# Peptides against a protein of PDB entry 5TUV: the designs that were tried, part 15

Target 1, 107 residues: chain A of PDB entry 5TUV
Amino acid sequence: KEVIDRLRYLKAEIEDLELKERELDQQKLWLQQSIKNVMDDSINNRFSYVTHEDICNCFNGDTLLAIQAPSGTQLEVPIPEMGQNGQKKYQINLKSHSGPIHVLLIN
Target 2, 107 residues: chain B of PDB entry 5TUV
Amino acid sequence: AQECQNLEVERQRRLERIKQKQSQLQELILQQIAFKNLVQRNRHAEQQASRPPPPNSVIHLPFIIVNTSKKTVIDCSISNDKFEYLFNFDNTFEIHDDIEVLKRMGM

## One batch from the design tools (peptide; made by RFdiffusion4, then SolubleMPNN)

Design b1_p9_7_s2 (from b1_p9_7, 7 letters changed)
Fold by OpenDDE base, seed 4:
Structure b1_p9_7_s2 (fold): chain B 107 residues (1-107), chain C 107 residues (1-107), chain A 9 residues (1-9)
Amino acid sequence: as target 1 above (107 residues)
Amino acid sequence: as target 2 above (107 residues)
Amino acid sequence: GTQHFTLKK
C-alpha cells in the first residue's frame, strides 16, 4: 500500500539524516578544537585584541564598558526586578576563578 | 498510518536539528575566520608601527561589551582581588560578546 | 574591602 511505501521512504530518509547529523557533530567538534588551537597559539594570542577605535566603530555614542576576563568567567544578569525606589534593577554580576577582571570605559 | 505519522514527526525533528547544527557550524567557521583576520590585521598594524600598542589601549580577547545610554548611571563594586564585580545600572543595558564585535568590525 | 565607583554621564 501507499502507506507502506511511505514508511519505507521515511525510514530510509531518517537513516540518511542520522548519518548527516553525526557528520555535523564531528565537524563541530573538529572546528571547536581548531578554534581553540588557533586561539591558544602564542603568536595568535599576542595579537588577539581590539582597539578602542574598533569598539567605537561598532557602536553608537552610548557609554561602552569593555570587560576583559578569563575564559570561564561567570556572568550573571538577573531578571530585572523592582528596586527599593520602585524602579527596575539592572545588574551584572561577574565572577572569575582564574584571573582578575579588567574593565575599561570606552569613549 | 500512525507509524507513518510518527516517522514524519521524527523526520521533521531531525531536519530541524540538522538545520540548527548547520547554522551553528557556520557560526563557528565565521568565528575562526574573524579571529584569524583580526590577528592578521593586528600583526600588520604593529609591523607598520614598529611597536605594540600600549597595554591599556587595547582589549584582549575574551571580552564583552556593555552598551548603555550616556544617561545611565553605573555603580560598580569590586572585590579586593578583582575577581568579582557587581554592576548596578539605573537603566537598561546591552551585552555583546567579542564574537559579535568581530562581526561588526567586518572581520 | 570592596571598592566602589560610579560612572556618570
Scores: peptide ipSAE 0.110, ipTM 0.885, DockQ to the pose 0.037
Fold by OpenDDE base, seed 1:
Structure b1_p9_7_s2 (fold): chain B 107 residues (1-107), chain C 107 residues (1-107), chain A 9 residues (1-9)
Amino acid sequence: as target 1 above (107 residues)
Amino acid sequence: as target 2 above (107 residues)
Amino acid sequence: GTQHFTLKK
């Protein structure tokens, strides 16, 4: 019957989609490892930087802080709350576990 | 049939997940390309200048950019070892990661 | 100890 044939078709298609999804998962893992290898390369690491000009070209007319920190540094942005003086608090908390954090004022 | 409808829903769910994973994979590819282009640019620039840039003139990856109004007052507390930073803003701010910056740079 | 500074630019 038509319904039975449709069920068989759908089951086969879902099986193909399962295979496709697993393929994409493997590709993602491979690419993530590739990116890590490229970025961790000593020569690439030496040249993995941007300039003040680069940053200024990306943003206009504001105060810009550049925060450089080791990978894995904890970044916390608490939900804004009212301060004791009635001022709403906006905060960034940084905690590094492997090296110092460096902050630059860009403009 | 109800079973047919259930499978069609499952099929659509899987198709959407696959689409999302394909998009994420494409983003990773672009990230790797952007990084390689950045490294190539910097290598060429330093070769032409016959010297590296001054240490405080560049921002090394990984980094984030904090963008806020020029009117925003920013207070910062830093630990002795510079492993912990606490920023307080009297107004809203935006955070942009290095990946977004590279995109804006056209890398 | 903790060092403090303020950006007013």
Scores: peptide ipSAE 0.113, ipTM 0.885, DockQ to the pose 0.037
Fold by OpenDDE base, seed 2:
Parts: C-alpha cells; sequence; structure tokens
Structure b1_p9_7_s2 (fold): chain B 107 residues (1-107), chain C 107 residues (1-107), chain A 9 residues (1-9)
C-alpha cells in the first residue's frame, strides 16, 4: 500500500536524520575543544588582544567601556525596573572567581 | 494518513534543527580563524616594532564592550579585590562580546 | 567595602 510505503520511508529518513544530528553534536564538541586549546596555548594567549584603535574603528559616537574579565566571569543584566525617583534602572553585575576585572574607557 | 502527516512534520523539524547546527559549526570555524588571524597580526606588529604594546593600550581576551550614549551617566562600584563590579546606567546600553568585535574588525 | 566611581561625559 502507498501509505504503508510512505510511512516506512519517513521512518527510515528520520532515523538517518537522528544519526546526522548526533554527528553534528559531536563535531561541535570537538570544535569547541579545539578553539579552547588554541586560545589556551601560551604563544597564542600572549598575542590575544585588541587595541583601542581596533575598538574605536568598530564603534562610533558612543561612550565605550572595555571590560576585560577572566574566563568564567559571571555577567548579569537585570530586567530594567523603575527606581525610587521614577528612573529606570539599567545595570550590569560582574563577578569573577579567578582573577581581577579590568575596565578601560575607550570613548 | 494522520500518522504520515505527523512524521512529515517531525522530519521537517529535524531538518531545520540540523540546518541550524550546521550554521553554528560554521560560526565556530570562523571564530577560530578570526582568532588565529588576530594572533598573527599582533605577532607581526610586535616584530616590526621590536617591542610589545604598552600594557594599558591593549585589551586582552576575553572581554566585552559596553557602548552607551555620550550623555549616559555611568556609576561603577568596585570591590577591593576587583573581582566584583556593579555598573549603573541612567539610560540604555549595548553589550558586545569579543567574538562580535573580531567580526567587525574583519579578522 | 567597595569603591564608587561615576563616569560623565
Amino acid sequence: as target 1 above (107 residues)
Amino acid sequence: as target 2 above (107 residues)
Amino acid sequence: GTQHFTLKK
């Protein structure tokens, strides 16, 4: 029957797609580990920086803060709420566990 | 049949998810390339200058960029060990990670 | 304790 054949075909295709998805998931994990290894290399780490000029060329007209923080630093941006004076609160909370945070004013 | 239609919907859902994962892998590859290009650029620049850049002139990865209006007032509370930062803005701001910055730099 | 700074432009 045509319907039975179609069902069999679809089930087989879905099974193939499941295998493909698992393959992609594994590739992602390996690639993420590769990136980490490259970034953690001592020589690469020594040269893993941008300049003030680099940042200024990427952003124009606004006040720019560059926040250098160790890997694993927690960043929280609470939902803006009204303050006591009726002004909305816009906040960033940073918490590092492995080292100091450094802030630079660019513009 | 209803079962056939259900499986076709499931097939399409999985195809879209696979497409998304393939795109994510491509982005990770580009991130790795951008980082390697950054390192190469900086190594070459320091070789030509025969010295590293001044410590306060560069921003080491990982970092984030916060941009806001020139009129925005920013208040910052810093812990003694510089492990905790609390930023208060009187207006909206944007946050950009180092990956986005490298993209904007054309790395 | 914490240190407080205000950036104005």
Scores: peptide ipSAE 0.118, ipTM 0.882, DockQ to the pose 0.037; fails the geometry check
Fold by OpenDDE base, seed 3:
Structure b1_p9_7_s2 (fold): chain B 107 residues (1-107), chain C 107 residues (1-107), chain A 9 residues (1-9)
Amino acid sequence: as target 1 above (107 residues)
Amino acid sequence: as target 2 above (107 residues)
Amino acid sequence: GTQHFTLKK
């Protein structure tokens, strides 16, 4: 009796969770499309930038590189491995297919 | 008993997925708000200055910020068309996307 | 076909 009641409860709850998950999936899709539309707008795109001051206010005491690249640019950060000189390799590989990459030294 | 346990595992799995999706949705909402605030800020600033900022003084979205120690040596190899970049660091670095930067800016 | 440089402190 107890087991049967528990089974019934669990099955009903799982069904409710399935509905909730599908709802969230749809909401995500709509929101993603909304964001894309806003960012792709010509006027918004014209003003979609930050300044050097903005970046400096976010970070302290380090070397800062700003890398601006087209959407879809491939970014690869390999797992650090030992180099020939016994030094670990720390790398960033960037490949753009849509346009040039621009790099700025902020600090 | 075994069926109950199986369903409880399934329930927990779904609950975790839903929690993750809810968090992701909240982040997307914040992204959209931050972007709109950024655009408004920049439009107002340019109106006050009666001119756009110099082209090399701003960083257009999308971008990433690479943060590393001032002691870190950074070597760069760049293709002629600037479509491909290879960065080599002699020490660790951090990467921050434009979304995180906007959050730090308080947008 | 590439440019190479080292960022300075």
Scores: peptide ipSAE 0.099, ipTM 0.883, DockQ to the pose 0.038

Design b1_p9_7_s3 (from b1_p9_7, 5 letters changed)
Fold by OpenDDE base, seed 1:
Structure b1_p9_7_s3 (fold): chain B 107 residues (1-107), chain C 107 residues (1-107), chain A 9 residues (1-9)
Amino acid sequence: as target 1 above (107 residues)
Amino acid sequence: as target 2 above (107 residues)
Amino acid sequence: STKKFTLTK
């Protein structure tokens, strides 16, 4: 019957999609490891930086802070709430566990 | 049949998830390319200048950029070891990661 | 202890 044939077709297609998804998951893991290896390379690490000019070219004439910190540094942005003086509180909390944090004023 | 409908819904769900994963893979590839291009640019620039840039003239990865109005008052509290930072803003701000910056740079 | 500073422009 047509319904039975449709069921068989759909089940077979779903099975193929399951295989495809597992393939993509594996490719993601491989690529992530590749990126990690490239970034952790000593030579690449030496040249893994941007300049003040680079940053200024990416943004308008606002105040720009560059915060450089080790990977894994905790960054928290609490939900804004009213302060004691009536103004909203906007905060960034940073906590590093492996090295110092460096802050630069770009413009 | 109800079973066919259920399988078709499942099929569509999987197709959309696969599409999302394919897009994520493409983004990772672009990130890797951007990083390699950055390294190549900097390496060439330093070779031409025959010296590395001054330490405080560059921002090393990983980093984030905080963008806020020029009129925003920023208060910062920093620990002695520079492992913990607290930023207070009297107005809204935006945060951009290094990946986005590299994209804006055209890497 | 912490050091406090303010940025204005």
Scores: peptide ipSAE 0.126, ipTM 0.889, DockQ to the pose 0.037
Fold by OpenDDE base, seed 5:
Structure b1_p9_7_s3 (fold): chain B 107 residues (1-107), chain C 107 residues (1-107), chain A 9 residues (1-9)
Amino acid sequence: as target 1 above (107 residues)
Amino acid sequence: as target 2 above (107 residues)
Amino acid sequence: STKKFTLTK
């Protein structure tokens, strides 16, 4: 009886958790759409930028590349492998489907 | 007894997912706030300067930042349409999205 | 074809 009661309790709780999770999923979708709408607004879009100074203040004196690309651009970083020269290769692959990619050297 | 244990594991798994989703929602809210603050800052700055910034002095969202040592050699291969980029580094690098940059900026 | 360039600092 005790085990049966525990089983029933756990099953009921799991159902409640499923409902809660679905609620959170809907909220996420709503927020994502809200963010998209805000960013796509013509006025907001006009002012949606950072400066070289902003970037430099966020990082030390390293070489910095700013890569501007359309939303949805694919970025892949393959697992480093040994190259032909005996050195590990470190790569970034970028592929855009909707527009050109622009690269700026910072610092 | 074994079924109870299985359901308890399932319950815990769902609780962790819910916790993670709640955290993700909070991050989305912060992202939206950061973006709005960025827009407000830039609007005010341009009003004070009475002109927009030079085109090549700013990085428009969305973007990513790649940082690496000053000693790192970076080779880039670009497609003719600039839709595909291949970056080769002779050393390690870090990638940061615009969201992280806005966080570092204190937006 | 692709264009290649090297960035260093």
Scores: peptide ipSAE 0.126, ipTM 0.888, DockQ to the pose 0.041
Fold by OpenDDE base, seed 3:
Structure b1_p9_7_s3 (fold): chain B 107 residues (1-107), chain C 107 residues (1-107), chain A 9 residues (1-9)
Amino acid sequence: as target 1 above (107 residues)
Amino acid sequence: as target 2 above (107 residues)
Amino acid sequence: STKKFTLTK
């Protein structure tokens, strides 16, 4: 009796959770489209930038590189491996297909 | 009893996924708000200055920030068209996306 | 067809 009641409860709860998950998925899709529309707007795009001061206020005491690249640019960070001289190699590989990449030294 | 245990595992799995999706949705909302605030800030600033900022003084979205020690040596290889970049670091680095930067800026 | 540079402090 107790087991049967528990099974019924669990099945009903899982069904409710399935509905909730689908609802969240739809909300995400709509929000993503909304963000895209806002960012792709010509006026908004014109003003979609940060300054060197903005970046410096976010970080301190380090070398900062700002890499501006078109959407869809491929970024790879290989797992560090030992180099020929015994030095671990730390790399960033960037490849753009739609436009040039611009690098700025901030600090 | 075994069926009950299986359903409890399934329920927990779904609850965890829903929690993750709720968190992701909240982040998207914050992203949209941050972007709108950024645009508004920049529009107001340019209006007061009566001119846009110099092209090389700002970083346009999308971008990433690479943070590393000031002692880190950075080597970069660039293609002629600036479509491909290879960065080599002699020490560890951190990568931060524009979303995180906007958050740190308080947007 | 590749330019190389080193960033140092």
Scores: peptide ipSAE 0.116, ipTM 0.887, DockQ to the pose 0.037
Fold by OpenDDE base, seed 4:
Structure b1_p9_7_s3 (fold): chain B 107 residues (1-107), chain C 107 residues (1-107), chain A 9 residues (1-9)
Amino acid sequence: as target 1 above (107 residues)
Amino acid sequence: as target 2 above (107 residues)
Amino acid sequence: STKKFTLTK
C-alpha cells in the first residue's frame, strides 16, 4: 500500500513537473525573441554601445582588447599546446560570416 | 520497488532541469533589463551632450573583451576582408562577453 | 592576404 501510494504520488508530481518544464521552455523562447526584437530595434541598435570608460571600470590594470563582431561570429580558443619554440600557444580564432570584425585597444 | 526508485530518480532529474531553466530564464531577464538600461543611459547621455560619441570611442554590441597582462605580447593576423582574425598571446588571457560586461557595469 | 601586427602594452 505504501509503495503504491508513493508511486501514485510520484507519477502525479512528475506530470506536474512536465507541465512546469514546458512552461519554462515557452517562457525562454518568448524572452529570447523579445530580447532579439529589442536589440534589433533601430533606435535601440543605435544606442547599443559601451564606452572605453565603461570597460575600464569593469577591469583593472590589464591590457584590454575590445572585439566587436557581428552576431554569430565564431570564436575558438584552442587548447594551449606547445609551440614550435617550446612556448604554449594561447590563441583566439575569430571568424565572421556576416561582417567585418573590429578590434579596439582600450588601455 | 524498483519502479518507485526509477521514478524518484526521474523526479530528481526533472527538478534539476527545471532549476537550471529557471536560472537561465532569470539570466535572460537580467540581460534584457541591462540592455534597456544601457540604451536609456546612452540616449540620455547623447541628448545631454547634443552629439553622438566619436565612432572609435565606443564599442557596439555584440562584442567581447579580452584582458591579459600588460606584459603579454599579442600578435594578430587579420584577413584582408577583416572577417577572420587570429590572435596569438604569449601568456594567458581572459574572455568576457558583453553580457558579463553589462553586469559589471551595473546595468 | 593576411596582415600581421603585434600589440605590446
Scores: peptide ipSAE 0.122, ipTM 0.889, DockQ to the pose 0.039; fails the geometry check

Design b1_p9_7_s4 (from b1_p9_7, 5 letters changed)
Fold by OpenDDE base, seed 1:
Structure b1_p9_7_s4 (fold): chain B 107 residues (1-107), chain C 107 residues (1-107), chain A 9 residues (1-9)
Amino acid sequence: as target 1 above (107 residues)
Amino acid sequence: as target 2 above (107 residues)
Amino acid sequence: GSKFFTLTK
């Protein structure tokens, strides 16, 4: 029967898709670990930086702050709310647990 | 049949999820390539200059870029150990991570 | 205590 055959084929396809999804999940984990290994390499780490010129070429006409902090540093952007003087507050909160935070004015 | 329709919906859901995961995987590959290209560029540049860049002339990964109007007033409170920062802006700002910056750099 | 600075361009 056509309906029975269609059900059989759909079930088989879904099973194949389940396998494909698991394969992609494993590939993602592998790539994430690979990226981590590459970035943690001592030589690569030494050269893992951008210049002021690099940043200026990416942005224009504004004030640019570069905030360098250790991995795992907590960054919070609270929901804007009205301040005491009627001014809306825009904030960034940073908390590092493993090292100092460095701030540079780029432009 | 209702069962057939249910399986069709499930199949479509899985196909879309797989597509999303494939896209995410591609982004990870591009991130790794961009980082490797950055390292290679910097290594070559330092070799040609026969010296590393000055400490305050570069931004080391990981970092974020804060972009705001030149008219924006920025107040910053910093802890003695530089582990905690509080930024206050009197206007809106944008945040860009290092991954996006590398993309804009064409790495 | 905390140190404060203001950036205005």
Scores: peptide ipSAE 0.171, ipTM 0.890, DockQ to the pose 0.036
Fold by OpenDDE base, seed 3:
Structure b1_p9_7_s4 (fold): chain B 107 residues (1-107), chain C 107 residues (1-107), chain A 9 residues (1-9)
Amino acid sequence: as target 1 above (107 residues)
Amino acid sequence: as target 2 above (107 residues)
Amino acid sequence: GSKFFTLTK
């Protein structure tokens, strides 16, 4: 009886969790579309930028590169491996398909 | 008993997924708020200055920030159309997306 | 494996 009751309880709870998960999935899709619409707006797009000062206030003491590229640009960071000269390779590969990439030295 | 254990495992798996999705949804909400605040800030700033900032003085979204030691040597190979970039570092680096930057800015 | 990111507005 105890096992049977536990099974019934678990099955009912799982059904509730399934509904909750689907609800969250729909909310995510809606919000993602909302964000896209806001960012694609011509006026908002015009003002969607940060300044050098903004970046400097966020970081200190390091060399800072700002890489601006179109949406959809692919970025790859390979696992560091030993190079030919015995030095580990630390790399960033960028590939854009819709426009140029811009690199700025901030600090 | 075995069925009960299987359902308990399934329940826990679903609970973890829901927790993750709830967190992701909250992050998306914050992203949208941060973006709207950024736009408002920039619009106000340009109104006060009566002019837009110089093109090379700002970083337009989307972007990433790469920070590394001042001692790090950075080599960059660029395609003719600036669609492809290869960065080589002689030491470790960190990558931060524009979302994180906006958070650090307090947007 | 390599880490991949995609820039998105």
Scores: peptide ipSAE 0.284, ipTM 0.894, DockQ to the pose 0.938; fails the geometry check
Fold by OpenDDE base, seed 4:
Structure b1_p9_7_s4 (fold): chain B 107 residues (1-107), chain C 107 residues (1-107), chain A 9 residues (1-9)
Amino acid sequence: as target 1 above (107 residues)
Amino acid sequence: as target 2 above (107 residues)
Amino acid sequence: GSKFFTLTK
């Protein structure tokens, strides 16, 4: 009896959880589309930028590079391995398909 | 019962997924808010200045920030069309996306 | 393996 009741309870709860998960999936999709729409708006796009000051305030005294590229630009960071000179290679590979990449040295 | 145990495992699995999705949804909400705040800030700032910022003084979204030691030597190879970049660092670096930057900015 | 990121708007 107890096991049967527990099974019934669990099945009912799982059903509720399934509904909740689907709801969250729909909300995520909606919000993602909303964000895209907002960012693609001409006015919003015009003002969608940060300044050098903004960046400097976010980070300490390290060298900072700002890389601006179109949406969809691919960024690859290979696993560091020994280079030809015996030094570990630390690399970033960028590939854009829809526009040029711009790099700014912040500090 | 074995079935009861299986359902308990499934229940827990679903609960964890839901928790993760809730967190992701919250992040998206914050992203949208941050972006809207950024746009409002910049729009207001340009209105006050009565001019847009210089082209090379701002970083347009989407972007990433790469930070590394001041001592790090950075080499960059650029394709002719500037669609492909190869960065070589002689030391470690960190990458931060625009979303993280907006968070750090308090947007 | 290599870490891959995609810039998104």
Scores: peptide ipSAE 0.294, ipTM 0.895, DockQ to the pose 0.930; fails the geometry check
Fold by OpenDDE base, seed 2:
Structure b1_p9_7_s4 (fold): chain B 107 residues (1-107), chain C 107 residues (1-107), chain A 9 residues (1-9)
Amino acid sequence: as target 1 above (107 residues)
Amino acid sequence: as target 2 above (107 residues)
Amino acid sequence: GSKFFTLTK
């Protein structure tokens, strides 16, 4: 029957797609590790920076904070809530576990 | 017949997920290329200048950029070891990661 | 809830 044949075809295709998805997941992991290796290289690490000019060229008209922190640093942005005086709270919480955080102000 | 329809929906769901993962892989490749271009640019610039840039004139990866109005009041509490930061803003802000910055720089 | 981000290298 056509329905039975269609079911068999669809099940086989889904199985192939599952294999493809697992392949892509593995490729992602390998690529992420490759990126990490490139960035952790001593020579690359030495030159892995942007300048104030770079940032100013990307953003205009506002106050800019550049926050440099070690890999793994956790950043939390709580949902804005009303403060005691009726003003909304806008916050950023940073927690590093492997090194100091450095902040630069760019006008 | 109903089973065929269910499997066709499942197939389409998996196809879309695979498409998204393929796009994400391409994005990671572009990130790696952008980083390598950044390193090359900085190496060339330092060779021409015959010196590295001043330490406080550059922002080392990884970093984030916080963008807010010039009228925004920013308060910051810093731990003694500089491992923990608490930022308070009296108005809204935007956060941009280093990947986005490199994209805006055209790397 | 709160949005969480992690800086990565």
Scores: peptide ipSAE 0.303, ipTM 0.892, DockQ to the pose 0.933; fails the geometry check

Design b1_p9_8_s1 (from b1_p9_8, 4 letters changed)
Fold by OpenDDE base, seed 1:
Structure b1_p9_8_s1 (fold): chain B 107 residues (1-107), chain C 107 residues (1-107), chain A 9 residues (1-9)
Amino acid sequence: as target 1 above (107 residues)
Amino acid sequence: as target 2 above (107 residues)
Amino acid sequence: MKIIKKFEE
């Protein structure tokens, strides 16, 4: 009797959790579409920028590079390997297919 | 008894997935809010200044920030059309996306 | 801090 009651309870709870998960999935899709619409808006796009001051307030003391690239640009950071001179190679590879990449030196 | 155990495992798995999805949804909400706040700030600033900022003084989204020591030597190779970039560093670096920057800005 | 452009493709 106790086991049967527990089984019924668990099955009912799992069913409720399935509904909750589907609800969250739907909300995620709606929100993703909303974000896309907001960011793609021409007026919002015009004002979608940060300043040098903004970046400097977030970081200090080091060299800062700002790399502005179109969405979809490929960013590759290979695992550091030993170079010919015994020095580890730290690399960033960028490849854009939709427009130019712009690099700014901050500070 | 074994069936109860199986359902309890499934219940726990579903609860964990739901928790993860709730967290991801919250992050998306915060990203959208941050972006909207950024746009509002910039619109207000330009209205007060009665002019847009100089082109090279701002960084448009999407972007990334590369942070490295001031002692780091950076070699950069670029294509003619600026579609491909190769950066070589003689030391370690950090990469931060625009979302993280907006968070640090308090947007 | 030095940024060096080696070449353009």
Scores: peptide ipSAE 0.040, ipTM 0.885, DockQ to the pose 0.036
Fold by OpenDDE base, seed 5:
Structure b1_p9_8_s1 (fold): chain B 107 residues (1-107), chain C 107 residues (1-107), chain A 9 residues (1-9)
Amino acid sequence: as target 1 above (107 residues)
Amino acid sequence: as target 2 above (107 residues)
Amino acid sequence: MKIIKKFEE
């Protein structure tokens, strides 16, 4: 009897959780679309930038590359492998399909 | 019973997914807020300056920031159309997306 | 930083 009751409870709870998860999925979808719409707005797009100073204030003492790339640009960071001289290879591969990539060096 | 145990595992799995989705949703909300704040800041700044910023002084979204030591040597191979980039580093680096940058900016 | 055009798409 106890096991049967526990089973019933668990099944009912799982059903409720399924509903909750679907609700969250819908909310996420809605919000993602909202963000897209806001960013695609002509006025917002015009002002969707950070300054050189903004970046410098976020990071200190290092070499910074600012890479502006279109949405959907593929970024690949291979697992570091040993190079020719026993040095690990640290690499970034970028591939855009929608437009050119722009790189700024910030120090 | 084994069935009860299986359902309990499933319940826990679903609960964890829901928790993760809730967290992700909150992050999206913050992203939207940060973006709106950024736009507002820039609009106000340009109004006061009565001019847009110089093109080379700003980084338009979307972008990423690559952070590495000043001692790191960076080699870059680029396609003729600038759609493909290959970066080689002789040392470790960090990658930060525009979302993280906006967070660091306090947007 | 060295930028080299090595390949075409």
Scores: peptide ipSAE 0.047, ipTM 0.886, DockQ to the pose 0.043
Fold by OpenDDE base, seed 4:
Structure b1_p9_8_s1 (fold): chain B 107 residues (1-107), chain C 107 residues (1-107), chain A 9 residues (1-9)
Amino acid sequence: as target 1 above (107 residues)
Amino acid sequence: as target 2 above (107 residues)
Amino acid sequence: MKIIKKFEE
């Protein structure tokens, strides 16, 4: 029957899709490792920076804070709650476990 | 017939998941390219200047950018070891990672 | 000792 043939076709296609998904997962893994290797390279690390001008050009007209923190630093942005004055409180909490955090005021 | 429909739903789900993974993979590739371009730019700039930039004039990766209105008042509390930061804003703010910044820079 | 810094623009 047509239904049986369709079932066989769908099962075969799903199997092919499973293989494709596994391939993509593997590619992602390798790419992530590649990115890490590139970033960890001593020469690349030496030149892995942006300037104040770069940042200002990206965000015109605002007060800008640049926060340089070690990888793995915990960043928390609590849901804004009403303060004592009836104003919403907007907060950022940073906690590093591997090194100091550096904050720069840009502009 | 119901089995066929179930498999068709599964097929579609897998196709969408694969599409998402392909997109994520492409983004990772672009991130790697952006980083390499950044490094190349900086290397070239330093070669032309025959000197590295001043230490406090650049922002080394990894970093985040917090942008808010110029009218926003920002209070910052810092631990003595600079491992913990608490920021209070009297208005809304945005957070952008270094990857997004590189994208905005056209890297 | 905690350091408090205010940014006003």
Scores: peptide ipSAE 0.045, ipTM 0.884, DockQ to the pose 0.038
Fold by OpenDDE base, seed 3:
Structure b1_p9_8_s1 (fold): chain B 107 residues (1-107), chain C 107 residues (1-107), chain A 9 residues (1-9)
Amino acid sequence: as target 1 above (107 residues)
Amino acid sequence: as target 2 above (107 residues)
Amino acid sequence: MKIIKKFEE
């Protein structure tokens, strides 16, 4: 009796959770489209930038590279492997398909 | 009994997915707000200055920030068309996306 | 800090 009641309860709860998950999926889709529209706007695009000062205020004491690349640029960070000299290789590979990549040394 | 256990596992799985999706939605909302605030800030700044910033003084979205020790040696191989970049570091580095930067800026 | 840039085809 108790097991049967528990089964019924669980099934009902799972159905409610399924509905909730679908609701969240729809909200995500809507929000993603909204963000895209805002970012693709010509005026917004013109002002979609940060300054050197902005970056310096976010990070302390390190060498900072700013890499501006078009949307869709491939970014690969391979797992560090041992090099010929016994030094681990730390790499970043960038490949753009739609435009040039721009790199700035901040500090 | 076994059916009850299976349903409990499924329930927990769905609850975890829902929690993750809720968190992702919140992040998307914050991203949109941050972007709008950035645009407003820059528009106001340019209006006050009566001119746009110099081209090499700003970093347009989308971008990433790479930070590493000042002692790190960075080797960069770049294609002539600037579509492909290979960075080699002799030590560890961190990568931060533009979203994280905007958060750190308080946008 | 040392940054080396090499242009390659």
Scores: peptide ipSAE 0.046, ipTM 0.885, DockQ to the pose 0.038

